# Peptides against a protein of PDB entry 7SFY, part 44

Target 1, 41 residues: chain A of PDB entry 7SFY
Amino acid sequence: ELFNLESRVEIEKSLTQMEDVLKALQMKLWEAESKLSFATC

## One batch from the design tools (peptide; made by RFdiffusion4, then SolubleMPNN)

Design b2_p19_5_s2 (from b2_p19_5, 11 letters changed)
Fold by OpenDDE base, seed 5:
Structure b2_p19_5_s2 (fold): chain B 41 residues (1-41), chain C 41 residues (1-41), chain A 19 residues (1-19)
Amino acid sequence: as target 1 above (41 residues)
Amino acid sequence: as target 1 above (41 residues)
Amino acid sequence: IKELEEKLRKNKELLSKLK
């Protein structure tokens, strides 16, 4: 209900975590697409 | 100690936008991995 | 993907300004 320091810190932590997940997904996507491009049967 | 409404709204907006990006990346990853699984040489 | 990366960059910039 109140937007205090604690809630702000938690939100910022969540944003940082989401950024890390996005980076991981980007890497996984790159790997998958790379494999797909090299999978020339 | 409370934070102003403007800051709260902007943070919440940022969270939502990052979630949207995350979902998009997840979908792209799924597509790439799906193609890879069907690429049975 | 490039567009998504740009959105991520903008969100990171926004986060830094809010700190």
Scores: peptide ipSAE 0.109, ipTM 0.526, DockQ to the pose 0.062
Fold by OpenDDE base, seed 4:
Structure b2_p19_5_s2 (fold): chain B 41 residues (1-41), chain C 41 residues (1-41), chain A 19 residues (1-19)
Amino acid sequence: as target 1 above (41 residues)
Amino acid sequence: as target 1 above (41 residues)
Amino acid sequence: IKELEEKLRKNKELLSKLK
């Protein structure tokens, strides 16, 4: 891996993308767990 | 959108993988920024 | 980075399937 400004920018873009997806997954997990709790209660 | 235990497990697995990748990206960013700081200091 | 990007892509694909 070559260090340069472009590399940093790409890493930051990837980080942002992953954070967004992670948040979406967390929300989906919450929804799933919520539905499960309703079904098992 | 189908709710079941398999879906939950898949979401949790994906979450874990993304968290690991996110950490790796954060570390790479830190390394890059560290190298840059050394060069610019 | 390429490997991480591929992992991200795969996870995004999985997310879309779970929607």
Scores: peptide ipSAE 0.110, ipTM 0.549, DockQ to the pose 0.048
Fold by OpenDDE base, seed 2:
Structure b2_p19_5_s2 (fold): chain B 41 residues (1-41), chain C 41 residues (1-41), chain A 19 residues (1-19)
Amino acid sequence: as target 1 above (41 residues)
Amino acid sequence: as target 1 above (41 residues)
Amino acid sequence: IKELEEKLRKNKELLSKLK
């Protein structure tokens, strides 16, 4: 696979998508933990 | 879906996997750019 | 890249299921 402008742009797009999904997962985890009940009764 | 220990662990596993993929993409980009030739001749 | 993109797709699918 030759590196060129098109390849670079494609990789950067993939990176951005991964970051977006990662952030979404982090937010979901935060929200879930925020709603976690420590009640033992 | 009910939040519990199993769900939390699953989310954390997904986060870790995505971070690994993100790092791999970043490394691939770095390597590609490092090998990029600016020669126009 | 194809393998990484596939992992991304699978993780997006997982995220959707967890919503």
Scores: peptide ipSAE 0.098, ipTM 0.539, DockQ to the pose 0.048
Fold by OpenDDE base, seed 1:
Structure b2_p19_5_s2 (fold): chain B 41 residues (1-41), chain C 41 residues (1-41), chain A 19 residues (1-19)
Amino acid sequence: as target 1 above (41 residues)
Amino acid sequence: as target 1 above (41 residues)
Amino acid sequence: IKELEEKLRKNKELLSKLK
């Protein structure tokens, strides 16, 4: 594949999207574990 | 929505998979930029 | 990239179900 501005932008967009989903998953996990921790403490 | 072992495991699996994909994307970007840098230097 | 995009899509779908 040829590297150009378009391809770089595409990769960066994909990275951003993945990061957003990761953050959402991490927050969901944190919330769940926080509730569990609170209930078990 | 219900927090249990199954849901936690599923979230963790998803997180791991996404982290792997992110790493792959980051590496691809680095490789592309490295090649460009090399060619333009 | 297409494969990665598909993985992203699937993970987004999973996330929506877990919310």
Scores: peptide ipSAE 0.103, ipTM 0.541, DockQ to the pose 0.046

Design b2_p19_5_s3 (from b2_p19_5, 13 letters changed)
Fold by OpenDDE base, seed 2:
Structure b2_p19_5_s3 (fold): chain B 41 residues (1-41), chain C 41 residues (1-41), chain A 19 residues (1-19)
Amino acid sequence: as target 1 above (41 residues)
Amino acid sequence: as target 1 above (41 residues)
Amino acid sequence: IQELLEQLRRNRSLLEALK
């Protein structure tokens, strides 16, 4: 509902932060699965 | 925290949720930019 | 992971506020 230049900037900041968090989660998942694979081999 | 199947499922659920939020943010950004372009033209 | 989930919650709240 809130629409202006400031809102756009805040959305972009939130999008970037979420992307960073998502990448961090993906890395953690990879590390966990890597360790699991090693442990089960 | 020991990694196991339950932990993997939890991480995957979090990843999915974050991906959904990212998509929602992208849509909001697109809508905002579309409206801004219209308003400034 | 808990901190990441909190970040998700905060960002989701921001999205809701911008609707």
Scores: peptide ipSAE 0.123, ipTM 0.550, DockQ to the pose 0.050; fails the geometry check
Fold by OpenDDE base, seed 3:
Structure b2_p19_5_s3 (fold): chain B 41 residues (1-41), chain C 41 residues (1-41), chain A 19 residues (1-19)
Amino acid sequence: as target 1 above (41 residues)
Amino acid sequence: as target 1 above (41 residues)
Amino acid sequence: IQELLEQLRRNRSLLEALK
């Protein structure tokens, strides 16, 4: 449970993964919003 | 530059913020998808 | 969404500063 270099590396990896998820969700949101704009029946 | 307890605290704060951002994005996605389903004019 | 991305960038910069 020591806060050392290994801990920092693991945390940075987690942040990177979260960033990737955010990007994926952003893309899905964009797609949904795009379909919504064209759903203007 | 200095990886110690202070650094860990700051990084954990960043992770928490990212989690909040992720939740917000997920909510926006859900809203968009919901509107899309009701856009069945 | 832009605000969310900016927050993410700020967090990244913070991590870099801690190195």
Scores: peptide ipSAE 0.124, ipTM 0.520, DockQ to the pose 0.060
Fold by OpenDDE base, seed 1:
Parts: C-alpha cells; structure tokens; sequence
Structure b2_p19_5_s3 (fold): chain B 41 residues (1-41), chain C 41 residues (1-41), chain A 19 residues (1-19)
C-alpha cells in the first residue's frame, strides 16, 4: 500500500524484534559451540 | 522524515537482510546442537 | 556472526536517520 508514518513504525518494530532474536540466537550458538569444544572423550 | 519510495525500498532491503541472517543463525544453531547430541563417549 | 549483527545494527541506525 502507501508508505506513511504508520508503515515505518511497523517496520521499525519488526526490525527491533528481529535484532532481539538475533542476539538470542547468537548467545545460544556460542553456548552450544562452547560445550562442543569441551566435549572431550 | 523522508517517507518516499526510496526510503521504503531501503527499509525493505534491510528487513530482507535481517531475515536472511536469522535463517543462517537458525541453521548454524541447529547444526551445533545436533553435533552436541551426537557427541557420545 | 558478531560482525553480521553489527552490520544489522548499523543498518538500523541508517534507517533511524531516515526518520
């Protein structure tokens, strides 16, 4: 549709949410890889 | 404050880029956790 | 991954400047 203030605000919210998820995934990945490196037999 | 076509295109490009990174992170996390579950001694 | 996240943050900052 038309690009207005409401559309921009909605997009900004989506970007913020995705950034939060990226941070969470980054932390989980780091934890998993750290445990993997310490998994010695 | 510039809410024209160019601004919308740039925002949409950024959103798409974040989606791609999110998918990549999800896949890497899955790989790491999968390897962790198979790390048996 | 950290570099990618930083790139996204910079990208978001650019979007803020468009307001």
Amino acid sequence: as target 1 above (41 residues)
Amino acid sequence: as target 1 above (41 residues)
Amino acid sequence: IQELLEQLRRNRSLLEALK
Scores: peptide ipSAE 0.129, ipTM 0.523, DockQ to the pose 0.060; fails the geometry check
Fold by OpenDDE base, seed 5:
Structure b2_p19_5_s3 (fold): chain B 41 residues (1-41), chain C 41 residues (1-41), chain A 19 residues (1-19)
Amino acid sequence: as target 1 above (41 residues)
Amino acid sequence: as target 1 above (41 residues)
Amino acid sequence: IQELLEQLRRNRSLLEALK
């Protein structure tokens, strides 16, 4: 029931991980959109 | 040491917000990749 | 998307300040 140090650290790690995934998805999206623009005949 | 309630609630809200953005990015990525596959001449 | 990512980064920074 207590929100202790371990829980806080774990949540902060999760936030960092999600931010990294967001960056990765953003990059992948950019790449896909770029290829789409160059793939038009 | 205890992590206070206000900080915990705020972190949980941030995690939820990040999850929503991740879902949106995943959907956009899927759409872009789908269009790319159909854009090949 | 970039704007949303920046908002999330700001939120993370705020959380760090609340430690």
Scores: peptide ipSAE 0.125, ipTM 0.521, DockQ to the pose 0.042

Design b2_p19_5_s4 (from b2_p19_5, 11 letters changed)
Fold by OpenDDE base, seed 1:
Structure b2_p19_5_s4 (fold): chain B 41 residues (1-41), chain C 41 residues (1-41), chain A 19 residues (1-19)
Amino acid sequence: as target 1 above (41 residues)
Amino acid sequence: as target 1 above (41 residues)
Amino acid sequence: IEELEEKLRKARELLEKLK
C-alpha cells in the first residue's frame, strides 16, 4: 500500500477526531475539578 | 512535498503523541471523578 | 493539565508541518 495524498488525508481526519475527543475530555476534566472546589469539608 | 515513507512515519509519530495525551487525560479525568466520590458534605 | 495541553500543542504543530 502506497502512502499518497489519499492516505494522508485519511490520517489527518483521524488526528482531527482525536483532537475533538481530547477537547471533550479537557472540558469534562474541568467540570469535575470545578465541582471539587465546592468541597468544604 | 512528496507523501512518502518519511512523511508516513512522521504522521504516525503525531498519532502516537496524541494517543498518549488522550490516555493521560482519561487517567486524570478518572482521578478527578474518583475524588468526587469522597465528597460527604 | 498544562503539561498535557503543551503536548497536544506540539502534536498539532507537527501535523501542521506535514500540510
Scores: peptide ipSAE 0.108, ipTM 0.510, DockQ to the pose 0.062
Fold by OpenDDE base, seed 2:
Structure b2_p19_5_s4 (fold): chain B 41 residues (1-41), chain C 41 residues (1-41), chain A 19 residues (1-19)
Amino acid sequence: as target 1 above (41 residues)
Amino acid sequence: as target 1 above (41 residues)
Amino acid sequence: IEELEEKLRKARELLEKLK
């Protein structure tokens, strides 16, 4: 593994991007589940 | 958006994959930083 | 979903470069 400023910056950018995606997915899942209607009869 | 079993499964799969990659990136960053040697002079 | 999949793909590719 090579570690330098470029590598660190790229990793941190990727981490931030993925965290944003995770949050978006979690929100979408929550929205979908909150709208789910259950058959009660 | 339609919510059904297929949609939920796909979202949950994506969440899991993203979390795995996120953890891997965090580990790589930690490893790189822990091995980093600083110029002290 | 396509956008999220692309983001995941790019993240994986970056990780592979570091291995």
Scores: peptide ipSAE 0.104, ipTM 0.521, DockQ to the pose 0.048
Fold by OpenDDE base, seed 4:
Structure b2_p19_5_s4 (fold): chain B 41 residues (1-41), chain C 41 residues (1-41), chain A 19 residues (1-19)
Amino acid sequence: as target 1 above (41 residues)
Amino acid sequence: as target 1 above (41 residues)
Amino acid sequence: IEELEEKLRKARELLEKLK
């Protein structure tokens, strides 16, 4: 496959979306663990 | 929703998968940029 | 949750395009 500006933009778009999901998951994990900690404290 | 060990494990699995994808995308981007750089140098 | 699922879906779709 050829690399061009469109390809780069598409990859960067994918990266951004994955990062957003990753951050969301991390936040959910933190919230869950916080609730667990709080509930068990 | 209740949080338990199973939920945590599931979230961690998802996080791991996302990290793997993110790394793969980063590598692809690097490769693409490297090819572009090389081809245009 | 739905927003996360949608983002994940879109991310997967974009990933497939990159293959």
Scores: peptide ipSAE 0.101, ipTM 0.528, DockQ to the pose 0.048
Fold by OpenDDE base, seed 5:
Structure b2_p19_5_s4 (fold): chain B 41 residues (1-41), chain C 41 residues (1-41), chain A 19 residues (1-19)
Amino acid sequence: as target 1 above (41 residues)
Amino acid sequence: as target 1 above (41 residues)
Amino acid sequence: IEELEEKLRKARELLEKLK
């Protein structure tokens, strides 16, 4: 494994991409649970 | 969007899976940066 | 959810390339 500026940039890109997906999933879960709560009122 | 028990379980599984990958990426970055630090000493 | 799964797959592939 050769760590250089380019490899660091690629890792950071991967991290950002996955964080975005995690946030999207969390929002989906929140929305779904919120709708469930409202629907059962 | 139909929220039910199955969909909730699926979302939770996806979240867990992505969190595991994020942790792996973070560890890789940490290791790479640590090696860089030691190599430049 | 399929789109998210695809993004996760791509992220994993990128991780493998970095190993």
Scores: peptide ipSAE 0.107, ipTM 0.527, DockQ to the pose 0.048

Design b2_p19_8_s1 (from b2_p19_8, 9 letters changed)
Fold by OpenDDE base, seed 2:
Structure b2_p19_8_s1 (fold): chain B 41 residues (1-41), chain C 41 residues (1-41), chain A 19 residues (1-19)
Amino acid sequence: as target 1 above (41 residues)
Amino acid sequence: as target 1 above (41 residues)
Amino acid sequence: MIKELEEKLWKARSLLEAL
């Protein structure tokens, strides 16, 4: 597609959403592994 | 769900995929903006 | 949660492919 201001805005929104999801997943993994460590130690 | 090795592996796979897509989007944005800069300057 | 993540990933990938 032709790159313009509208396309840039949509890409930036998608990037932000994915970054938020990525951070959320990392936090979930950390919490889960922390709980597991307590159970296995 | 109960956190176990299988759950961890699945989360890590999802994280990797999202990270790859995020990087690809960032590269696409950079390339597009670079081209736009050349056209507007 | 996992379904929502997959949906967001799909949307982002679709946008990337459309460029």
Scores: peptide ipSAE 0.109, ipTM 0.525, DockQ to the pose 0.049
Fold by OpenDDE base, seed 4:
Structure b2_p19_8_s1 (fold): chain B 41 residues (1-41), chain C 41 residues (1-41), chain A 19 residues (1-19)
Amino acid sequence: as target 1 above (41 residues)
Amino acid sequence: as target 1 above (41 residues)
Amino acid sequence: MIKELEEKLWKARSLLEAL
């Protein structure tokens, strides 16, 4: 395992990007399921 | 956008994968920084 | 969106494995 400043920065960048995508996907899922629930109720 | 059972399953699978990777990255970052902190303290 | 996610996951995993 190599850890230096560059590695840290890259990890943090990846973490941020993943969190953003995760939130976006969660919202999309919620909206889709919400609409489906509305349609089936 | 089309939403069906397949789409839901795909999104949920992606969410789970992202969450797992995110946690793994967070742990790796923590461990690396912890070791570095130990070395610098 | 899925393709972008897959790429991000791949990059993240690759980075994790490189540590």
Scores: peptide ipSAE 0.113, ipTM 0.529, DockQ to the pose 0.051; fails the geometry check
Fold by OpenDDE base, seed 5:
Structure b2_p19_8_s1 (fold): chain B 41 residues (1-41), chain C 41 residues (1-41), chain A 19 residues (1-19)
Amino acid sequence: as target 1 above (41 residues)
Amino acid sequence: as target 1 above (41 residues)
Amino acid sequence: MIKELEEKLWKARSLLEAL
């Protein structure tokens, strides 16, 4: 396991990308659930 | 866009997987930074 | 969307395993 500045920066970029995807999925789930609630009213 | 139980379950599974990977990345970064701090002492 | 997310997840996991 080698750690240097390059590795750290790469990991941080991956973390950020995954967090963005998580947010997108959470929003999609929320929207879908919202539509479900609306449709059942 | 159609939302049903199948879609919801699939999204929730994806969210869980991504959260697990995110945690793993965070831990690896922490460990790497810990080793760096130790090595510089 | 799901396929793209799975690919990103795979890349991130691969990076983690390579460390």
Scores: peptide ipSAE 0.110, ipTM 0.529, DockQ to the pose 0.050
Fold by OpenDDE base, seed 3:
Structure b2_p19_8_s1 (fold): chain B 41 residues (1-41), chain C 41 residues (1-41), chain A 19 residues (1-19)
Amino acid sequence: as target 1 above (41 residues)
Amino acid sequence: as target 1 above (41 residues)
Amino acid sequence: MIKELEEKLWKARSLLEAL
């Protein structure tokens, strides 16, 4: 099976989107863990 | 070069791995936020 | 972990561009 340029472009878009989500989750996780670590009474 | 089925399958394998990592990150985020929310002195 | 995934993404994009 031969895939065309449209298929390639669509996959690249998906990869980019996943990267953005991963970065966002990483930042949120860092924030949550940071708050937990530095929290005092 | 041609974007054939082999190339697509390889990329989709990587995407699957990324989805698994996204799930793991989401779970870790939930855990961290949960601990923060329920933490008391 | 994120760095490794970013590297995988880069490799995937590079592969696509080379086809």
Scores: peptide ipSAE 0.114, ipTM 0.504, DockQ to the pose 0.103; fails the geometry check

Design b2_p19_8_s2 (from b2_p19_8, 8 letters changed)
Fold by OpenDDE base, seed 3:
Structure b2_p19_8_s2 (fold): chain B 41 residues (1-41), chain C 41 residues (1-41), chain A 19 residues (1-19)
Amino acid sequence: as target 1 above (41 residues)
Amino acid sequence: as target 1 above (41 residues)
Amino acid sequence: MIEELEQKLKEARSLLEAL
């Protein structure tokens, strides 16, 4: 009904956590692709 | 600063975008890891 | 970690829809 400060702050905290997870996934992807490039002839 | 419909819509767009990126990263990670298992060189 | 993120997304969307 009403989009207030409390609701916004909680959602923004979730977005920050999601960004951190995405960065972690990007690192895992880099590791996998690095191994792939080494293993592939 | 107002916490109105426009603010809510923009946050929802960000959440959707982050979900899409997460899915894309998951697929790419799967592809890389799959290719590693097939590497025979 | 992925499951946790998916749950956070779901909760955030539910919160927005309830306003």
Scores: peptide ipSAE 0.117, ipTM 0.510, DockQ to the pose 0.119; fails the geometry check
Fold by OpenDDE base, seed 1:
Structure b2_p19_8_s2 (fold): chain B 41 residues (1-41), chain C 41 residues (1-41), chain A 19 residues (1-19)
Amino acid sequence: as target 1 above (41 residues)
Amino acid sequence: as target 1 above (41 residues)
Amino acid sequence: MIEELEQKLKEARSLLEAL
């Protein structure tokens, strides 16, 4: 595994991209669950 | 976007998988940077 | 959107494997 400036930059870009996807999924889950209607008696 | 139990389970599985990959990337970055030699005068 | 998220996850995983 060669480590240089270019490889570090690519890893950091991928980390940022994954964090953005995580946030998007969390927001989607929140939106979906917030709209969930609970049965009431 | 239909929200049901199946879609929630799939989102949670994706979130878990992404968190696992994120941790793996963070560990890889730490290992790479820990081995980085700094030029000294 | 789910397909795009899965694609980004696949790309990130592929990068990890290539290192």
Scores: peptide ipSAE 0.105, ipTM 0.527, DockQ to the pose 0.048
Fold by OpenDDE base, seed 5:
Parts: sequence; structure tokens; C-alpha cells
Structure b2_p19_8_s2 (fold): chain B 41 residues (1-41), chain C 41 residues (1-41), chain A 19 residues (1-19)
Amino acid sequence: as target 1 above (41 residues)
Amino acid sequence: as target 1 above (41 residues)
Amino acid sequence: MIEELEQKLKEARSLLEAL
């Protein structure tokens, strides 16, 4: 595969998407763990 | 600037690392949510 | 770990934009 402008743009979009998913997963994990701590009290 | 092989390889390594972290977070989230479901029963 | 990864992601994005 040739790395052209289209490929760069696609990678940038993928990186942005991955960052958003990482943040969402981090938040959900925090919420789940906090609820678990509360529910097990 | 031209996107050279070195830059591509570096980005691909970073993407792979991010994918691994995403999977780890997904697993931890699943575990936390499963434990919450069990603890709240 | 996640914060460090987010920083690396920002750096990677900046690198791509600079090419």
C-alpha cells in the first residue's frame, strides 16, 4: 500500500476515534468500579 | 513533508499499543460490570 | 498508563499533521 494523503487522513481519523473510545472506556470503568464499591458496602 | 517508512512504523507501533490497551480496558470493564451484576443480586 | 497513552496519541497526531 502507498501512503498517500488519503491514508494519512484515514489514520488521523482512526487515532481520534481511538482516543474517544479510550476516554469513554476509562469513564465507564471508573463508573463501574465506583458502583461496585458502593454496592459491596 | 513525505511520510517516510520510519514515521509509518512508529505510528503503527503506537496504534498497536493503543489497541492492546483498548482490549485490556474492555476486559476490565466487563469484569467490573459482571461483578456489579453479581453483587447487586 | 491511559494518560501516558493519550499523550502519545496527541504526539502521533501532531506528527501526522506536520508531514
Scores: peptide ipSAE 0.109, ipTM 0.508, DockQ to the pose 0.104
Fold by OpenDDE base, seed 2:
Structure b2_p19_8_s2 (fold): chain B 41 residues (1-41), chain C 41 residues (1-41), chain A 19 residues (1-19)
Amino acid sequence: as target 1 above (41 residues)
Amino acid sequence: as target 1 above (41 residues)
Amino acid sequence: MIEELEQKLKEARSLLEAL
């Protein structure tokens, strides 16, 4: 589709949402690994 | 579900895939903005 | 969480294809 201001805003919104999900996943991974390490050490 | 090696590998795979998509989106945004700037300047 | 991730990836891919 034609790139314009609306398209840019939509892309930026999607990028922000994905970054938030990535951060949440990274935190969940850290928490899980921390608990696992605690249980096995 | 119980966190184990399989769960960790799955999470890491998902994270990698999302990071790749994010990078692709960022590149597309940059390309689009570059073309727009070229057309409007 | 994994379902939400898969949905976001799907949406992102669709957005890329539309460009």
Scores: peptide ipSAE 0.100, ipTM 0.525, DockQ to the pose 0.051; fails the geometry check

Design b2_p19_8_s3 (from b2_p19_8, 9 letters changed)
Fold by OpenDDE base, seed 3:
Structure b2_p19_8_s3 (fold): chain B 41 residues (1-41), chain C 41 residues (1-41), chain A 19 residues (1-19)
Amino acid sequence: as target 1 above (41 residues)
Amino acid sequence: as target 1 above (41 residues)
Amino acid sequence: MIKELEEKLWRARSLLEAL
């Protein structure tokens, strides 16, 4: 509940980490779907 | 890595959950920064 | 990978709730 510089930095760090995971998952999904599409074409 | 319908659905579910949390974190950061800016102006 | 993701989600939610 207390907002200060430390809280801001922690939130930004968490956001960055989650964005990295999201990007990785999106890439994995894309690669899997691309391989499936290629194999079925 | 076995890609099948179950794997795809699981990845998509995880992505959706991550996106929801990211949106919430971004909103909290925005609100906190907005309140700080308001209080310091 | 999914377990690690769930842990990161939990930590992120916990951080949100602590604000």
Scores: peptide ipSAE 0.113, ipTM 0.528, DockQ to the pose 0.049; fails the geometry check
Fold by OpenDDE base, seed 2:
Structure b2_p19_8_s3 (fold): chain B 41 residues (1-41), chain C 41 residues (1-41), chain A 19 residues (1-19)
Amino acid sequence: as target 1 above (41 residues)
Amino acid sequence: as target 1 above (41 residues)
Amino acid sequence: MIKELEEKLWRARSLLEAL
Protein backbone atom coordinates (compact mmCIF):
# COMPACT_ATOMS: atom_id res chain seq x y z
CA GLU B 1 0.00 0.00 0.00
CA LEU B 2 1.28 3.43 -0.97
CA PHE B 3 2.31 5.54 1.99
CA ASN B 4 0.42 8.83 2.26
CA LEU B 5 -1.16 11.04 4.88
CA GLU B 6 -4.09 8.66 5.33
CA SER B 7 -1.76 5.70 5.87
CA ARG B 8 0.28 7.65 8.41
CA VAL B 9 -2.81 8.63 10.37
CA GLU B 10 -4.05 5.03 10.32
CA ILE B 11 -0.72 3.70 11.62
CA GLU B 12 -0.63 6.33 14.36
CA LYS B 13 -4.15 5.41 15.43
CA SER B 14 -3.19 1.73 15.60
CA LEU B 15 -0.06 2.54 17.60
CA THR B 16 -2.03 4.59 20.09
CA GLN B 17 -4.69 1.91 20.43
CA MET B 18 -2.13 -0.82 21.05
CA GLU B 19 -0.27 1.34 23.55
CA ASP B 20 -3.51 1.87 25.45
CA VAL B 21 -4.11 -1.88 25.55
CA LEU B 22 -0.53 -2.54 26.67
CA LYS B 23 -0.91 -0.08 29.52
CA ALA B 24 -4.21 -1.64 30.52
CA LEU B 25 -2.66 -5.12 30.54
CA GLN B 26 0.28 -3.90 32.59
CA MET B 27 -2.11 -2.40 35.11
CA LYS B 28 -4.12 -5.62 35.30
CA LEU B 29 -0.97 -7.63 35.81
CA TRP B 30 0.20 -5.28 38.54
CA GLU B 31 -3.14 -5.46 40.32
CA ALA B 32 -3.24 -9.24 40.11
CA GLU B 33 0.34 -9.62 41.34
CA SER B 34 -0.29 -7.11 44.10
CA LYS B 35 -3.28 -9.08 45.32
CA LEU B 36 -1.39 -12.35 45.04
CA SER B 37 1.53 -10.96 47.02
CA PHE B 38 -0.85 -9.78 49.70
CA ALA B 39 -2.53 -13.16 49.87
CA THR B 40 0.76 -15.06 50.07
CA CYS B 41 2.33 -12.79 52.70
CA GLU C 1 -10.79 -16.64 36.27
CA LEU C 2 -8.54 -17.12 39.27
CA PHE C 3 -5.12 -15.53 38.92
CA ASN C 4 -2.35 -18.13 39.01
CA LEU C 5 0.98 -18.88 37.40
CA GLU C 6 -0.68 -19.93 34.14
CA SER C 7 -2.63 -16.68 33.94
CA ARG C 8 0.50 -14.64 34.62
CA VAL C 9 2.45 -16.43 31.91
CA GLU C 10 -0.38 -15.94 29.44
CA ILE C 11 -0.58 -12.21 30.18
CA GLU C 12 3.18 -11.86 29.84
CA LYS C 13 3.09 -13.64 26.49
CA SER C 14 0.37 -11.30 25.27
CA LEU C 15 2.31 -8.26 26.48
CA THR C 16 5.45 -9.41 24.70
CA GLN C 17 3.56 -10.10 21.50
CA MET C 18 1.93 -6.67 21.54
CA GLU C 19 5.23 -4.98 22.28
CA ASP C 20 6.81 -6.73 19.32
CA VAL C 21 4.01 -5.57 17.03
CA LEU C 22 4.24 -2.02 18.40
CA LYS C 23 7.96 -1.91 17.71
CA ALA C 24 7.41 -3.26 14.22
CA LEU C 25 4.75 -0.62 13.52
CA GLN C 26 7.02 2.12 14.84
CA MET C 27 9.82 0.92 12.58
CA LYS C 28 7.51 0.83 9.56
CA LEU C 29 6.28 4.33 10.32
CA TRP C 30 9.83 5.59 10.69
CA GLU C 31 10.90 3.98 7.42
CA ALA C 32 7.90 5.34 5.57
CA GLU C 33 8.36 8.85 6.95
CA SER C 34 12.06 8.70 6.19
CA LYS C 35 11.36 7.79 2.58
CA LEU C 36 8.67 10.43 2.31
CA SER C 37 11.00 13.08 3.70
CA PHE C 38 13.61 12.07 1.18
CA ALA C 39 11.12 12.23 -1.67
CA THR C 40 9.76 15.63 -0.61
CA CYS C 41 13.16 17.23 -0.04
CA MET A 1 -10.33 -8.37 27.75
CA ILE A 2 -8.14 -11.05 26.17
CA LYS A 3 -10.54 -11.40 23.24
CA GLU A 4 -10.48 -7.66 22.59
CA LEU A 5 -6.70 -7.73 22.83
CA GLU A 6 -6.47 -10.48 20.24
CA GLU A 7 -8.71 -8.52 17.89
CA LYS A 8 -6.57 -5.39 18.25
CA LEU A 9 -3.39 -7.38 17.68
CA TRP A 10 -4.92 -8.93 14.58
CA ARG A 11 -5.90 -5.54 13.17
CA ALA A 12 -2.48 -4.06 13.88
CA ARG A 13 -0.69 -7.03 12.34
CA SER A 14 -2.94 -6.92 9.29
CA LEU A 15 -2.15 -3.25 8.79
CA LEU A 16 1.56 -3.92 9.17
CA GLU A 17 1.49 -6.69 6.59
CA ALA A 18 -0.44 -4.53 4.13
CA LEU A 19 2.26 -1.83 4.10
Scores: peptide ipSAE 0.117, ipTM 0.527, DockQ to the pose 0.050
Fold by OpenDDE base, seed 4:
Structure b2_p19_8_s3 (fold): chain B 41 residues (1-41), chain C 41 residues (1-41), chain A 19 residues (1-19)
Amino acid sequence: as target 1 above (41 residues)
Amino acid sequence: as target 1 above (41 residues)
Amino acid sequence: MIKELEEKLWRARSLLEAL
C-alpha cells in the first residue's frame, strides 16, 4: 500500500470512528446484559 | 431496543471483528510510519 | 481495505442503532 499524508489521515479517522463505535457497542451490551440480569434476578 | 441471545451473539461478533480490524489498522499505521521514519532517519 | 472497514462500521452502527 502507498503511504502518504492522505493515507495516514484516513487511517487515523477510521481508527477513531471504530473506537467510538466499539465503545458504544460495549456500553449497549453492558446495558442490555444488566437489564436482563436485573429481570432474571 | 430488543435484547435476546441472538442480539448478544451479534453484538459480540461485531465487537470481535471491530477489535481485530482496529488492531490490524494500528499495526499497519505503525509499520507505515516506522518505514517512513527509517527512511527519514 | 478502507471500503471493507467502512462496510463493517456501517453494519456495526446499524446494529447499534437498531437495539
Scores: peptide ipSAE 0.119, ipTM 0.531, DockQ to the pose 0.050; fails the geometry check
Fold by OpenDDE base, seed 1:
Structure b2_p19_8_s3 (fold): chain B 41 residues (1-41), chain C 41 residues (1-41), chain A 19 residues (1-19)
Amino acid sequence: as target 1 above (41 residues)
Amino acid sequence: as target 1 above (41 residues)
Amino acid sequence: MIKELEEKLWRARSLLEAL
């Protein structure tokens, strides 16, 4: 509802936090799948 | 820690959910900033 | 990790709803 400097900063922080988690999850998935691929090859 | 089909599916679901929220946040930010820009122009 | 993810999703969603 309200848009101001404070809310913008909060949104940006939340976005950053989520992006960090996404990267971590993607890396974990990649590692797991890479190991699986290696094991099956 | 344990990688199996179930854990992979769970990770993928979580990733998708996060991506959806991120997109929503980004859109909200864009809308707010666009309105602000419009109002200040 | 999943718990932290859920918490962050909750916070993000709550923020969106408050806008």
Scores: peptide ipSAE 0.122, ipTM 0.527, DockQ to the pose 0.049; fails the geometry check

